# Peptides against a protein of PDB entry 4IGA, part 110

Target 1, 116 residues: chain A of PDB entry 4IGA
Amino acid sequence: KRVLIVDDAAFMRMMLKDIITKAGYEVAGEATNGREAVEKYKELKPDIVTMDITMPEMNGIDAIKEIMKIDPNAKIIVCSAMGQQAMVIEAIKAGAKDFIVKPFQPSRVVEALNKV

## One batch from the design tools (peptide; made by RFdiffusion4, then SolubleMPNN)

Design b1_p28_3_s2 (from b1_p28_3, 8 letters changed)
Fold by OpenDDE base, seed 1:
Structure b1_p28_3_s2 (fold): chain B 116 residues (1-116), chain A 28 residues (1-28)
Amino acid sequence: as target 1 above (116 residues)
Amino acid sequence: EEEELEKKIKEALEKVEEQLRELEEELE
């Protein structure tokens, strides 16, 4: 399966790329904000998306909503330092399949990838 | 549909709570 990685932090994208690749998945591409995420989703048609929340231009919640308009069957895993209940609720309502809190164990990401 | 959404939210909240608990234990 092919994964689109969305995070404004280059270090985080690198970390996720390593985890995803070692788990036997392919990295479809990367995005640094919600607007790029929507564009890349259209272009690459990935099987799975890892989505940050706090990003410039367009936040992760809005990106989830836009992607779900394009593909109601999109498989989006949120990865965020914002683990507050309100944010989790908002992400799931927007259409996310899972929510991982930063900092995370690599195994949590792998488990989420395998379950969506 | 609404009931299904509530279930999904509940499961996500429980999973996040577990993650946070594990992080707290690592900091002790």
Scores: peptide ipSAE 0.626, ipTM 0.896, DockQ to the pose 0.909
Fold by OpenDDE base, seed 5:
Structure b1_p28_3_s2 (fold): chain B 116 residues (1-116), chain A 28 residues (1-28)
Amino acid sequence: as target 1 above (116 residues)
Amino acid sequence: EEEELEKKIKEALEKVEEQLRELEEELE
């Protein structure tokens, strides 16, 4: 399966790329904000998306909503430092399949990838 | 659908709580 990695932090994208590839998944591409994520989703048609929330231009919640308009069957895993209950609720309501709080264990990401 | 959504939210919250607990234990 191919994964689109969305995070404004280069370090985080690198970390996720390592985890994803070691888990036997392919990286479809990367995005640095929500607008780019939507564009890349249209272009790449990834199987899975890892989505940050706090990003410039467009936040992750709005990106999830836009991606769900493109593909109602999109498999989006949120990966964010914003672990507040309200944010988790908002992400799931938007269409996210899972929510991972930063900092995270690599195994948690792998489990999420395997389950969506 | 609303009941299904509530279930999904509950499960997500529980998983987040578990992750946060593990983080606390790691920092101690």
Scores: peptide ipSAE 0.592, ipTM 0.884, DockQ to the pose 0.980
Fold by OpenDDE base, seed 2:
Structure b1_p28_3_s2 (fold): chain B 116 residues (1-116), chain A 28 residues (1-28)
Amino acid sequence: as target 1 above (116 residues)
Amino acid sequence: EEEELEKKIKEALEKVEEQLRELEEELE
């Protein structure tokens, strides 16, 4: 399966790339904001998306909504430092399949990838 | 459909609560 990694932080994208690759998944590509995420989703047609929430240009919630308009079967895993209940609820309502709080253990990401 | 969404939300919240508890334990 191919994964699109969405995060404005280069370090976080690198970390996720390492975890995803070691787990036996392929990295389809990377995006640094919500607008780029939507564009890359159309271009790459990934099987799974890891999605940050707090990003410039377009936040992760809006990106989820736009991706779900394109592909209602999209598999999106949120990875965010914003673990408030309201944010979790909003992400799931938008169409996310899972929610991982930063900082996270690599095993949490792998488990989410395997279950979506 | 609404019940399914409520279930998904509940499960996500429980998972997040577990993650936060683990983080708190690591900080102590």
Scores: peptide ipSAE 0.626, ipTM 0.896, DockQ to the pose 0.916
Fold by OpenDDE base, seed 3:
Structure b1_p28_3_s2 (fold): chain B 116 residues (1-116), chain A 28 residues (1-28)
Amino acid sequence: as target 1 above (116 residues)
Amino acid sequence: EEEELEKKIKEALEKVEEQLRELEEELE
């Protein structure tokens, strides 16, 4: 399966790329904000998306909503430093399949990838 | 479908709460 990595932090994208690749998944591409995420989803048609929430231009929640309009079967895993209940609820309502709080164990990401 | 959504929310919250508990333990 191919994964689109969405995060405004270069370090986090690198970390996720390492985890995803070591787990036997392919990286379809990267995006640094929600607008890029939507465009890359259309272009690359990834199987899975890892989605940050706090990003410039367009946040992750809005990106999830837009991607779900394009593909109601999109498999989106949120990875966010914001672990508040309200944010989790909002992400799931928007269409996210899972919510991972930062910092996370690599195994948690792999588990999410395998289950979506 | 509202019932299914509530179930998904509950499961997601439980997973997050578990992660947060583990993080809190690491900070102690």
Scores: peptide ipSAE 0.593, ipTM 0.883, DockQ to the pose 0.885

Design b1_p28_3_s3 (from b1_p28_3, 10 letters changed)
Fold by OpenDDE base, seed 1:
Structure b1_p28_3_s3 (fold): chain B 116 residues (1-116), chain A 28 residues (1-28)
Amino acid sequence: as target 1 above (116 residues)
Amino acid sequence: MEEELEKKIKEALEKVEKQLEELKKELE
């Protein structure tokens, strides 16, 4: 399966790329904000998306909503430093399949990838 | 559909709670 990695932090994208690759998945591409995420989703048609929330230009919640309009079957895993209940609820309502809080263990990401 | 959404929210919240508890244990 191919994964689109969305995060404005280069270090976080590198970390996720390492985890995803070692878990036997392919990295379809990367995006640094919600607008790029939507564009890359249309271009690459990934099987899974890892989605940050706090990003410039367009936040992760809005990106989830736009991707779900394009593909109602999109498999989106949120990765966010904001683990507040309200944010989790908002992400799931938008269409996310899972919510991972930063900092996370690599095993948590692998579990999410395998379950969606 | 509302019931299904509520179930999804509940499951997501439980996973977050579990992750946060594991993180707390690591810091102790």
Scores: peptide ipSAE 0.649, ipTM 0.900, DockQ to the pose 0.964
Fold by OpenDDE base, seed 2:
Structure b1_p28_3_s3 (fold): chain B 116 residues (1-116), chain A 28 residues (1-28)
Amino acid sequence: as target 1 above (116 residues)
Amino acid sequence: MEEELEKKIKEALEKVEKQLEELKKELE
């Protein structure tokens, strides 16, 4: 399966890339904001998306909503430093399949990838 | 559909709570 990694932080993208690759998944591409995420989703047609929430240009919640309009079957895993209940609820309502809080263990990401 | 959404929300919240609890233990 191919994964699109969305996060404005270069280090986080590298970390996720390492985890995803070691778990036997392919990295389809990367995006640094929500607008780019939507564009890359259309272009790359990934099987899975890891989505940050706090990003410039367009936040992750809005990106999820836009991607779900394009593909209602999209498999989106949120990875965010904001673990407030309200944010989790909003992400799931928007269409996310899972919500991972930063900082996280690699095993948590792998579990999410395997389950979506 | 609403019940399914509620279930998904509940499961997501439980996973987050578990993750936060594990993080708390690591800080102790």
Scores: peptide ipSAE 0.648, ipTM 0.900, DockQ to the pose 0.928
Fold by OpenDDE base, seed 4:
Structure b1_p28_3_s3 (fold): chain B 116 residues (1-116), chain A 28 residues (1-28)
Amino acid sequence: as target 1 above (116 residues)
Amino acid sequence: MEEELEKKIKEALEKVEKQLEELKKELE
């Protein structure tokens, strides 16, 4: 399966790329903000998306909503430092399949990838 | 639809809570 990695932090994208590839998945591409995420989703048609929430231009919640309009079957895993209940609820309502809090163990990401 | 969404929310919250608890233990 191919994964689109969305995070404004280069270090985080690098870390996720390492985890994803070691788990046997392919990285379809990367996006640095919500607008780019939407465009990359259209272009690359990934099987899975890892989505940050706090990003410039367009936040992750809005990006989830836009991607779900494009593909109602999109498999989006949120990865965010914002682990508050309200944010989790909002992400799931928007269409996310899972919510991972930063910092996370690689095994948590792998579990999420395998389950969606 | 509402019941399904509530279930998904509950599951997500439980996973987050578990992860946060594990993180707290690692910091101790």
Scores: peptide ipSAE 0.643, ipTM 0.898, DockQ to the pose 0.969
Fold by OpenDDE base, seed 3:
Structure b1_p28_3_s3 (fold): chain B 116 residues (1-116), chain A 28 residues (1-28)
Amino acid sequence: as target 1 above (116 residues)
Amino acid sequence: MEEELEKKIKEALEKVEKQLEELKKELE
């Protein structure tokens, strides 16, 4: 399966890329904001998306909503430092399948990838 | 639909709570 990694932080994208590849998944591509995420989703048609929330240009919640308009069956895993209940609820309502709080263990990401 | 969404929200919240508890445990 191919994963689109969305995060404005280069360090975080690198970390996720390492986890994803070591788990046997392929990285379809990367996006640094929500607008790029939507564009890359259309272009690459990934199987799974890891989505940050707090990003410039377009935040992760809006990106989730736009991707869900494109593909109602999109598999989106949120990875965010914002672990508040309200944010979790908002992400799930938008269409996310899972919510991972930063900092996270690699095993948590792998579990999410395997379950979506 | 509403009940399905509520279920999904509940499950997500439980996962987040579990992760946070595990993190707290590791920091103890």
Scores: peptide ipSAE 0.649, ipTM 0.900, DockQ to the pose 0.908

Design b1_p28_4_s1 (from b1_p28_4, 11 letters changed)
Fold by OpenDDE base, seed 4:
Structure b1_p28_4_s1 (fold): chain B 116 residues (1-116), chain A 28 residues (1-28)
Amino acid sequence: as target 1 above (116 residues)
Amino acid sequence: MEKEKKALELYEENLKEQEEMEEEEELE
């Protein structure tokens, strides 16, 4: 399966890329903001999306909503910081299948990838 | 209300699972 990684932080994208590839998944591509995420989703047609929703100056929930309009069967796993319960709930309501709280263990990411 | 309830349930379940997994990994 191919994964689109969405996060504004290069370090987080690198970490997720390492975890995803070691777990036997392919990285379809990367996006650094919600607009790019929607564009890359259309272009790459990934099987799974990891979506940061706590990005400064960006609404990851809006990206989820737009992707779900394009593909109601999209498999989106949100990544969120501690203390962002309300945003995670809104992301789930928008159509996210699972979420991961930062900081996370690699095993938690793998579990989420396997379940969606 | 129903969608919010379901979202909250999923949040609570997944949060608990993550916490349990972190505790298990710390014990290994």
Scores: peptide ipSAE 0.142, ipTM 0.661, DockQ to the pose 0.320
Fold by OpenDDE base, seed 2:
Formats: structure tokens, C-alpha cells, sequence
Structure b1_p28_4_s1 (fold): chain B 116 residues (1-116), chain A 28 residues (1-28)
């Protein structure tokens, strides 16, 4: 399966890329904000998206909503900071399939990838 | 209400799973 990684932090994208590839998944591409995420989803048609919530230009919640308009069967895993319960609830209501809290263990990311 | 309840349950379950995984990795 191919994964689109969405996060404004280069370090986080690098970490997720390492985890995803070691788990036997392919990285379809990367996005640094919600607008780029929507564009890359259309272009790459990934099987899974890892989605940061707090991003410039367009946040992850709005990106989820736009992706779900394009593909109602999109498989989106939200990755967000601790203490953001309200945003997690909004992301799931918008169509996210799973949620991972930062900081996270690599095994938790792999579990989420395998379950969606 | 139903979607929010399910979202909260998923959030709480995922937090618990992450905490358990972190504790297990710290013990190894």
C-alpha cells in the first residue's frame, strides 16, 4: 500500500517515512500543508494518508473534509499533539479512520496502518 | 451525539493503547 505523509515539520515527515518504509509500505509522496495534501491526494491517489492537524495555509481538519469530498472511502490516520481532544473528535467526525497522539511509538503507527 | 460518542471512545481507546505500548517498551 502507498502512503501520503502530511505534516508541516520536516523532521516528522522524515520519521514517518522511516517507519512506513520499514513496515513494508511505500511512500506515495509528502505534503507540508492542507492545500498541498488535497492536491497530492488527487495526483497520487494514495491508499492511506497520515494527516497532521496543526498546519499553515489549511489545517488537517479542513484537508480531511476536502479529501472526503474527492474520495469518500479515503483512509486517513490523524497524527496530532497531546491535549487536542476536541480537534481529534472533529477529525473523526470529518471522516478520519484512526488517530495517533504525538509523541508516538513506531509500533503504534504500524498498527494504525495495518488496521485501516 | 452518536458520532461524537464514537469519536471520544476511539480517542480514549487509542490513548490507552499508546500508554500501554509506551509502558511495555520502557520495561524492555
Amino acid sequence: as target 1 above (116 residues)
Amino acid sequence: MEKEKKALELYEENLKEQEEMEEEEELE
Scores: peptide ipSAE 0.139, ipTM 0.661, DockQ to the pose 0.420
Fold by OpenDDE base, seed 1:
Formats: structure tokens, C-alpha cells, sequence
Structure b1_p28_4_s1 (fold): chain B 116 residues (1-116), chain A 28 residues (1-28)
């Protein structure tokens, strides 16, 4: 399966890329903001998306909504910071299938990838 | 209301699962 990684932080994208690759998944591509995420989803048609929703001045929830309009069967895993309960709930309502709280263990990411 | 209730249930279940996994990994 192919994964699109969405996060504004280069370090986080690198970390997720390593975890995803070691778990036997393919990285379809990367996006650094919600607009790029929607564009890359259309272009790459990934099987799974990891979506940061704590990006400054960027609405990760809107990116989820737009992806779900494109593909109602999209498999989106939200990555959120601690204390973002309200945003995680809104992401799930928007169509996210799972969520991971930062900081996370690699095993938790692999579990989420396997379940969606 | 129904979508919100389901979202909250999923949130609580997944949060608990993540906490349990973190505790298990700290013990290894």
C-alpha cells in the first residue's frame, strides 16, 4: 500500500517515512500543508494518508473534507499534538478513520496503517 | 448527534489503546 505523508515539519515527515518504509509500505509522496495534500492526493491517489492537523495557520480539517469529497473511501490517519481533543473529534467527524497523538511510538503508527 | 457520539467513542477507544501500548513498550 502507498502512503501520502502530510506534515509541515520536515523532521516529522522523515520520521514517518522511516516507520512506513520499515513496515513494508511505500511512500507515495509528501505534502507540507493542506492545499498541497489535496493536490497530491489527486495526483498520486494514495491508499492511505497521514494528516497533521496541528499545522499553524492551516486547517487540516478542511484538507480532510476536501479529500473526502474527492474520494469518500479515503483512508486518513490523523496525527495530532497532545491536548487537541476537539480537533481530533472534528477530524473523525470529517471522515478520518484513526488518530495518533504526538509523541507516538513507531508500533502505534504501524498498527494504525494495518487497521485502516 | 449520532456522528458526534460515534466520533467520541472512537476517540476514547483509540486513546485508551495508545496508552496501553505505551505502557507495554515502557515495560520491555
Amino acid sequence: as target 1 above (116 residues)
Amino acid sequence: MEKEKKALELYEENLKEQEEMEEEEELE
Scores: peptide ipSAE 0.140, ipTM 0.655, DockQ to the pose 0.323
Fold by OpenDDE base, seed 3:
Structure b1_p28_4_s1 (fold): chain B 116 residues (1-116), chain A 28 residues (1-28)
Amino acid sequence: as target 1 above (116 residues)
Amino acid sequence: MEKEKKALELYEENLKEQEEMEEEEELE
């Protein structure tokens, strides 16, 4: 399966790329904000999206909503900061299938990838 | 209400699963 990685932090994208690749998944591409995420989803048609919530230009919740309009069957895993319960709930309401709280263990990412 | 309830249930379940995994990883 192919994964689109969405996070404004380069180090986080790198970390996720390493985890995803070592788990036997393919990285479809990367996005640095919600607008890029929507564009890349259309372009790459990934099987799974890892989605940061707090991003410039367009946040992850809005990106989820737009992706779900494109593909109601989209498999989106939210990656959120600690203490962002309200935003995680809103992301789930928007259509996210799972969420991971930062900081996270690699095994948690792999579990989420396998579950969606 | 129904979507909110389902979202809360999923949140609570997934949070518990992550906490359990973190505890397991710390014990290994």
Scores: peptide ipSAE 0.150, ipTM 0.670, DockQ to the pose 0.300

Design b1_p28_4_s2 (from b1_p28_4, 11 letters changed)
Fold by OpenDDE base, seed 1:
Structure b1_p28_4_s2 (fold): chain B 116 residues (1-116), chain A 28 residues (1-28)
Amino acid sequence: as target 1 above (116 residues)
Amino acid sequence: MEKEKKALELYEKNQRELEEMEEELREE
């Protein structure tokens, strides 16, 4: 399965790429903000998306909503430092399948990838 | 309501995992 990685932090994208590839998944591509994420989703048609929340141009919640309009069956895993209860609720309501809080264990990401 | 329930479960799971990570780091 192919994964689109969305995060404005280069380090985080590298970390996720390492985890994803070691777990046997393919990286479809990367996006650095919510607007780019929506564009890349249309272009690459990935099987799974990892989505940051706090990003310039367009935040992760809005990106989730836009992707869900394009593909109601999209499989989006949020990965964010903003682990507040209200934020988790908002992301899941928007259509995310899972929510991982930073910092995280690699096994948590692998579990999410396997379950969606 | 179903989504909210799931979100709360995920929130609780995340908190447990975070606590476990903090404990592991403290014991090292």
Scores: peptide ipSAE 0.610, ipTM 0.882, DockQ to the pose 0.916
Fold by OpenDDE base, seed 3:
Formats: sequence, C-alpha cells, structure tokens
Structure b1_p28_4_s2 (fold): chain B 116 residues (1-116), chain A 28 residues (1-28)
Amino acid sequence: as target 1 above (116 residues)
Amino acid sequence: MEKEKKALELYEKNQRELEEMEEELREE
C-alpha cells in the first residue's frame, strides 16, 4: 500500500517516512500543508494518508473534508500534537479513521496503518 | 453518534499512552 505523508514539519515527515517504509509500506509522496495534500491526493491516488492538523494555508481538518469529497473511501490517519478531546471528535466526524497524538511510539503508527 | 463514541475511545487511549511515555521519560 502507498502512503501520502502530510505534515508541515520536515523532521516529522522524515520520521513517518522511516516508520512507514520499515513497516513494509511505500511512500507515495509528501505534502507540507492542507492545500498541497488535496492536490497530491488527486495526483497520486494514495491508499492511505497521514494527516497533520496545524498547518499553514489549509489545516488538516479542512484537508480531510476536501479529500472525503473527492474520495469518500479515503483512509486518513491523523497524526497531531493537538490531542484535545474536541479535536479528536472533529477529525473523526470529518472522516478520519484514526487519531494519533504526538509524541507517539512507532508501533502506534504501524498499528494504525494495518487497521485502516 | 457512533463517530463521537469512537472519537472518545481514541481520546482516552491516546491519553493513556501519552501518560505512560511521560512517566518513562521522567524515570530516565
């Protein structure tokens, strides 16, 4: 399966890329904000998306909503430092399949990838 | 309704995992 990694932080994208690759998945591409995420989703047609929330241009919640309009079957895993209850509810309502809080263990990401 | 239930479960799971990680870091 191919994964699109969305995060404005280069370090986080690198970390996720390492975890995803070691787990036997392929990295389809990367995006640095929500607008780019939507564009890359259309272009790359990934199987899974890891999605940050706090990003410039377009936040992760809006990106989830736009991707779900394009593909109602999209498999989106949120990965964010914004772990408040209200944020988790908002992300899941928007269509996310899972929500991982930063900082996290690599095994938590692998678990999410395998379950979606 | 069902989505909210799932979200609450995920929130609680995440909080437990975060607390465990924080405890481990303090002991090092």
Scores: peptide ipSAE 0.612, ipTM 0.882, DockQ to the pose 0.924
Fold by OpenDDE base, seed 2:
Structure b1_p28_4_s2 (fold): chain B 116 residues (1-116), chain A 28 residues (1-28)
Amino acid sequence: as target 1 above (116 residues)
Amino acid sequence: MEKEKKALELYEKNQRELEEMEEELREE
């Protein structure tokens, strides 16, 4: 399966790329904000998306909503430092399949990838 | 809502995992 990594932080994208690759998944591409995420989703047609929330241009919640409009079957895993209950609720209501809080263990990401 | 229930479960799961990570860091 191919994964689109969405995070404004280069370090985080690198970390996720390493985890995803070591887990046997392919990295379809990267996006640095929600608008780019939507564009890359259309372009790359990834199987899975890891989505940050706090990003410039367009936040992750809005990106989830837009991607879900494009593909109601999109498999989106949120990965965010914003682990508040309200945010988790909002992300899941928007269509995310899972929500991982930063900091996280690599195994948590792998588990999410395998479950979606 | 079913989604809200799921979200709450995920929130609780995440909190437990975070606590476990914090505990591990304290032990190192």
Scores: peptide ipSAE 0.619, ipTM 0.887, DockQ to the pose 0.913
Fold by OpenDDE base, seed 4:
Structure b1_p28_4_s2 (fold): chain B 116 residues (1-116), chain A 28 residues (1-28)
Amino acid sequence: as target 1 above (116 residues)
Amino acid sequence: MEKEKKALELYEKNQRELEEMEEELREE
């Protein structure tokens, strides 16, 4: 399965890339903001998306909503430092399948990838 | 409502995992 990694932080994208690859998944591509995420989703048609929330241009919640309009069956895993209950509710209501709070253990990401 | 229930469960799960990580870091 191919994963699109969305995060404005290069370090986080690198970390997720390592975890995803070691878990036996392929990295379809990367995006640095919500607008780019939507564009890359259309272009790459990934099987799974890891989505940050706090990003410039377009935040992760809006990106989730836009991706869900494109593909109602999209498999989106949120990965964010904003782990407040209200944010988790908002992300899941928007269509995310899972929500991982930063900082996280690699096993949590692998679990999410395997379950979506 | 179903999504909200799922979200609450995820929130609680995340809190437990975060607490476990924080405890591990304090013990190191």
Scores: peptide ipSAE 0.618, ipTM 0.885, DockQ to the pose 0.975

Design b1_p28_4_s3 (from b1_p28_4, 10 letters changed)
Fold by OpenDDE base, seed 1:
Structure b1_p28_4_s3 (fold): chain B 116 residues (1-116), chain A 28 residues (1-28)
Amino acid sequence: as target 1 above (116 residues)
Amino acid sequence: MEKEEKALELYERNQKEQEEMEEELEEE
């Protein structure tokens, strides 16, 4: 399966890329904000998306909503430092399948990839 | 309603995982 990685932090994209590839998944591509995520989703048609929330230009919640309009069957895993109850509710209501809080264990990401 | 229930379950899970991670880091 192919994964689109969405995060404004280069370090976090690198970390997720390492986890994803070691778990036997392919990295379809990377995006640095919500607008780029929507564009890359259309272009690459990934099987799974990892999505940050706090990004410039377009935040992760808005990106989830736009991706779900394009593909109602999209498999989106949120990875965010914003673990507040209200944020988790908002992300799941928008269409995310899982919500992982930063910092996280690599095994938690692998579990999410396998379950979506 | 179903999505909100799932979100609450995920929130509780995440809180537990964060606590466990903090404990592991303190023991090292």
Scores: peptide ipSAE 0.654, ipTM 0.895, DockQ to the pose 0.911
Fold by OpenDDE base, seed 5:
Structure b1_p28_4_s3 (fold): chain B 116 residues (1-116), chain A 28 residues (1-28)
Amino acid sequence: as target 1 above (116 residues)
Amino acid sequence: MEKEEKALELYERNQKEQEEMEEELEEE
């Protein structure tokens, strides 16, 4: 399966890339904001998306909503420092399949990848 | 809603995982 990594932080994208590849997944590509995420989803047609929430241009919640309009079967895993209950509810209501809080263990990301 | 219940369960799970991680980091 191919994964689109969406995060504004280069170090976080690198970390996720390492986890994803070691788990036997392919990295389809990267995006640094929600607008790029939507465009990359159309271009690359990934099987899974890891989605940050706090990003410039377009936040992760809006990106989830736009991706779900394109593909109602999209498999989106949120990875965010914003673990508030309201944010988790909003992300899941928008169509996310899972919500991982930063900092996280690599095993938690692998579990999410395997379950979606 | 089913989604709200799932979200609440995920929130509670995440809180537990964060607490466990913080405790492990403080003990090292």
Scores: peptide ipSAE 0.656, ipTM 0.895, DockQ to the pose 0.976
Fold by OpenDDE base, seed 3:
Structure b1_p28_4_s3 (fold): chain B 116 residues (1-116), chain A 28 residues (1-28)
Amino acid sequence: as target 1 above (116 residues)
Amino acid sequence: MEKEEKALELYERNQKEQEEMEEELEEE
């Protein structure tokens, strides 16, 4: 399966890339904001998306909503430092399948990848 | 309703995992 990684932080994209590849998944591509995420989703047609929330240009919640309009079957895992209850509710209501809080254990990301 | 319930379960799980991780980092 191919994964699109969406995060404005280069370090976080690198970390997720390492976890994803070690778990036997392929990285389809990377995006640095929600607008780029929507564009890359259309272009690459990934099987899974890891999605940050706090990004410039377009936030992760809006990106989830736009991706779900394109593909109602999209498999989106949120990875965010913003773990507030209201944010988790908003992300899941928007169509996310899971919500992982930063910092996280690599095993938690692998579990999410395997379950979606 | 089902989505809100799932979100609340995830929130509680995440809180527990964060607390456990903070404790492990303080012991190192």
Scores: peptide ipSAE 0.652, ipTM 0.894, DockQ to the pose 0.974
Fold by OpenDDE base, seed 4:
Structure b1_p28_4_s3 (fold): chain B 116 residues (1-116), chain A 28 residues (1-28)
Amino acid sequence: as target 1 above (116 residues)
Amino acid sequence: MEKEEKALELYERNQKEQEEMEEELEEE
């Protein structure tokens, strides 16, 4: 399975890339904001997306909504420092399959990848 | 309703995992 990694932080993208590849997944590509995420989703047609929430240009919630319009079967895992109950509800309502709070254990990401 | 219930379950899970991780980081 191919994963699109979406996060504005280069360090976080690198960390997720390491976790994803060690878990036996392929990295389809990377995006640094929600607009780029939507564009890359159309281009790459990944099997899974890891999605940050707090990003410039377009936030992760809006990106989820736009991706879900493109592909209602999209498999999106949120990875965010914003673990507030309202944010989790908003992300899941938008169409995310899982919500992981930063900081996280690598095993939590692997579990999410395997379950979606 | 189903999505909200799932979200609440995820929230509670995440809270527990964060507490466990904070405890691990404090012990290091």
Scores: peptide ipSAE 0.655, ipTM 0.895, DockQ to the pose 0.961

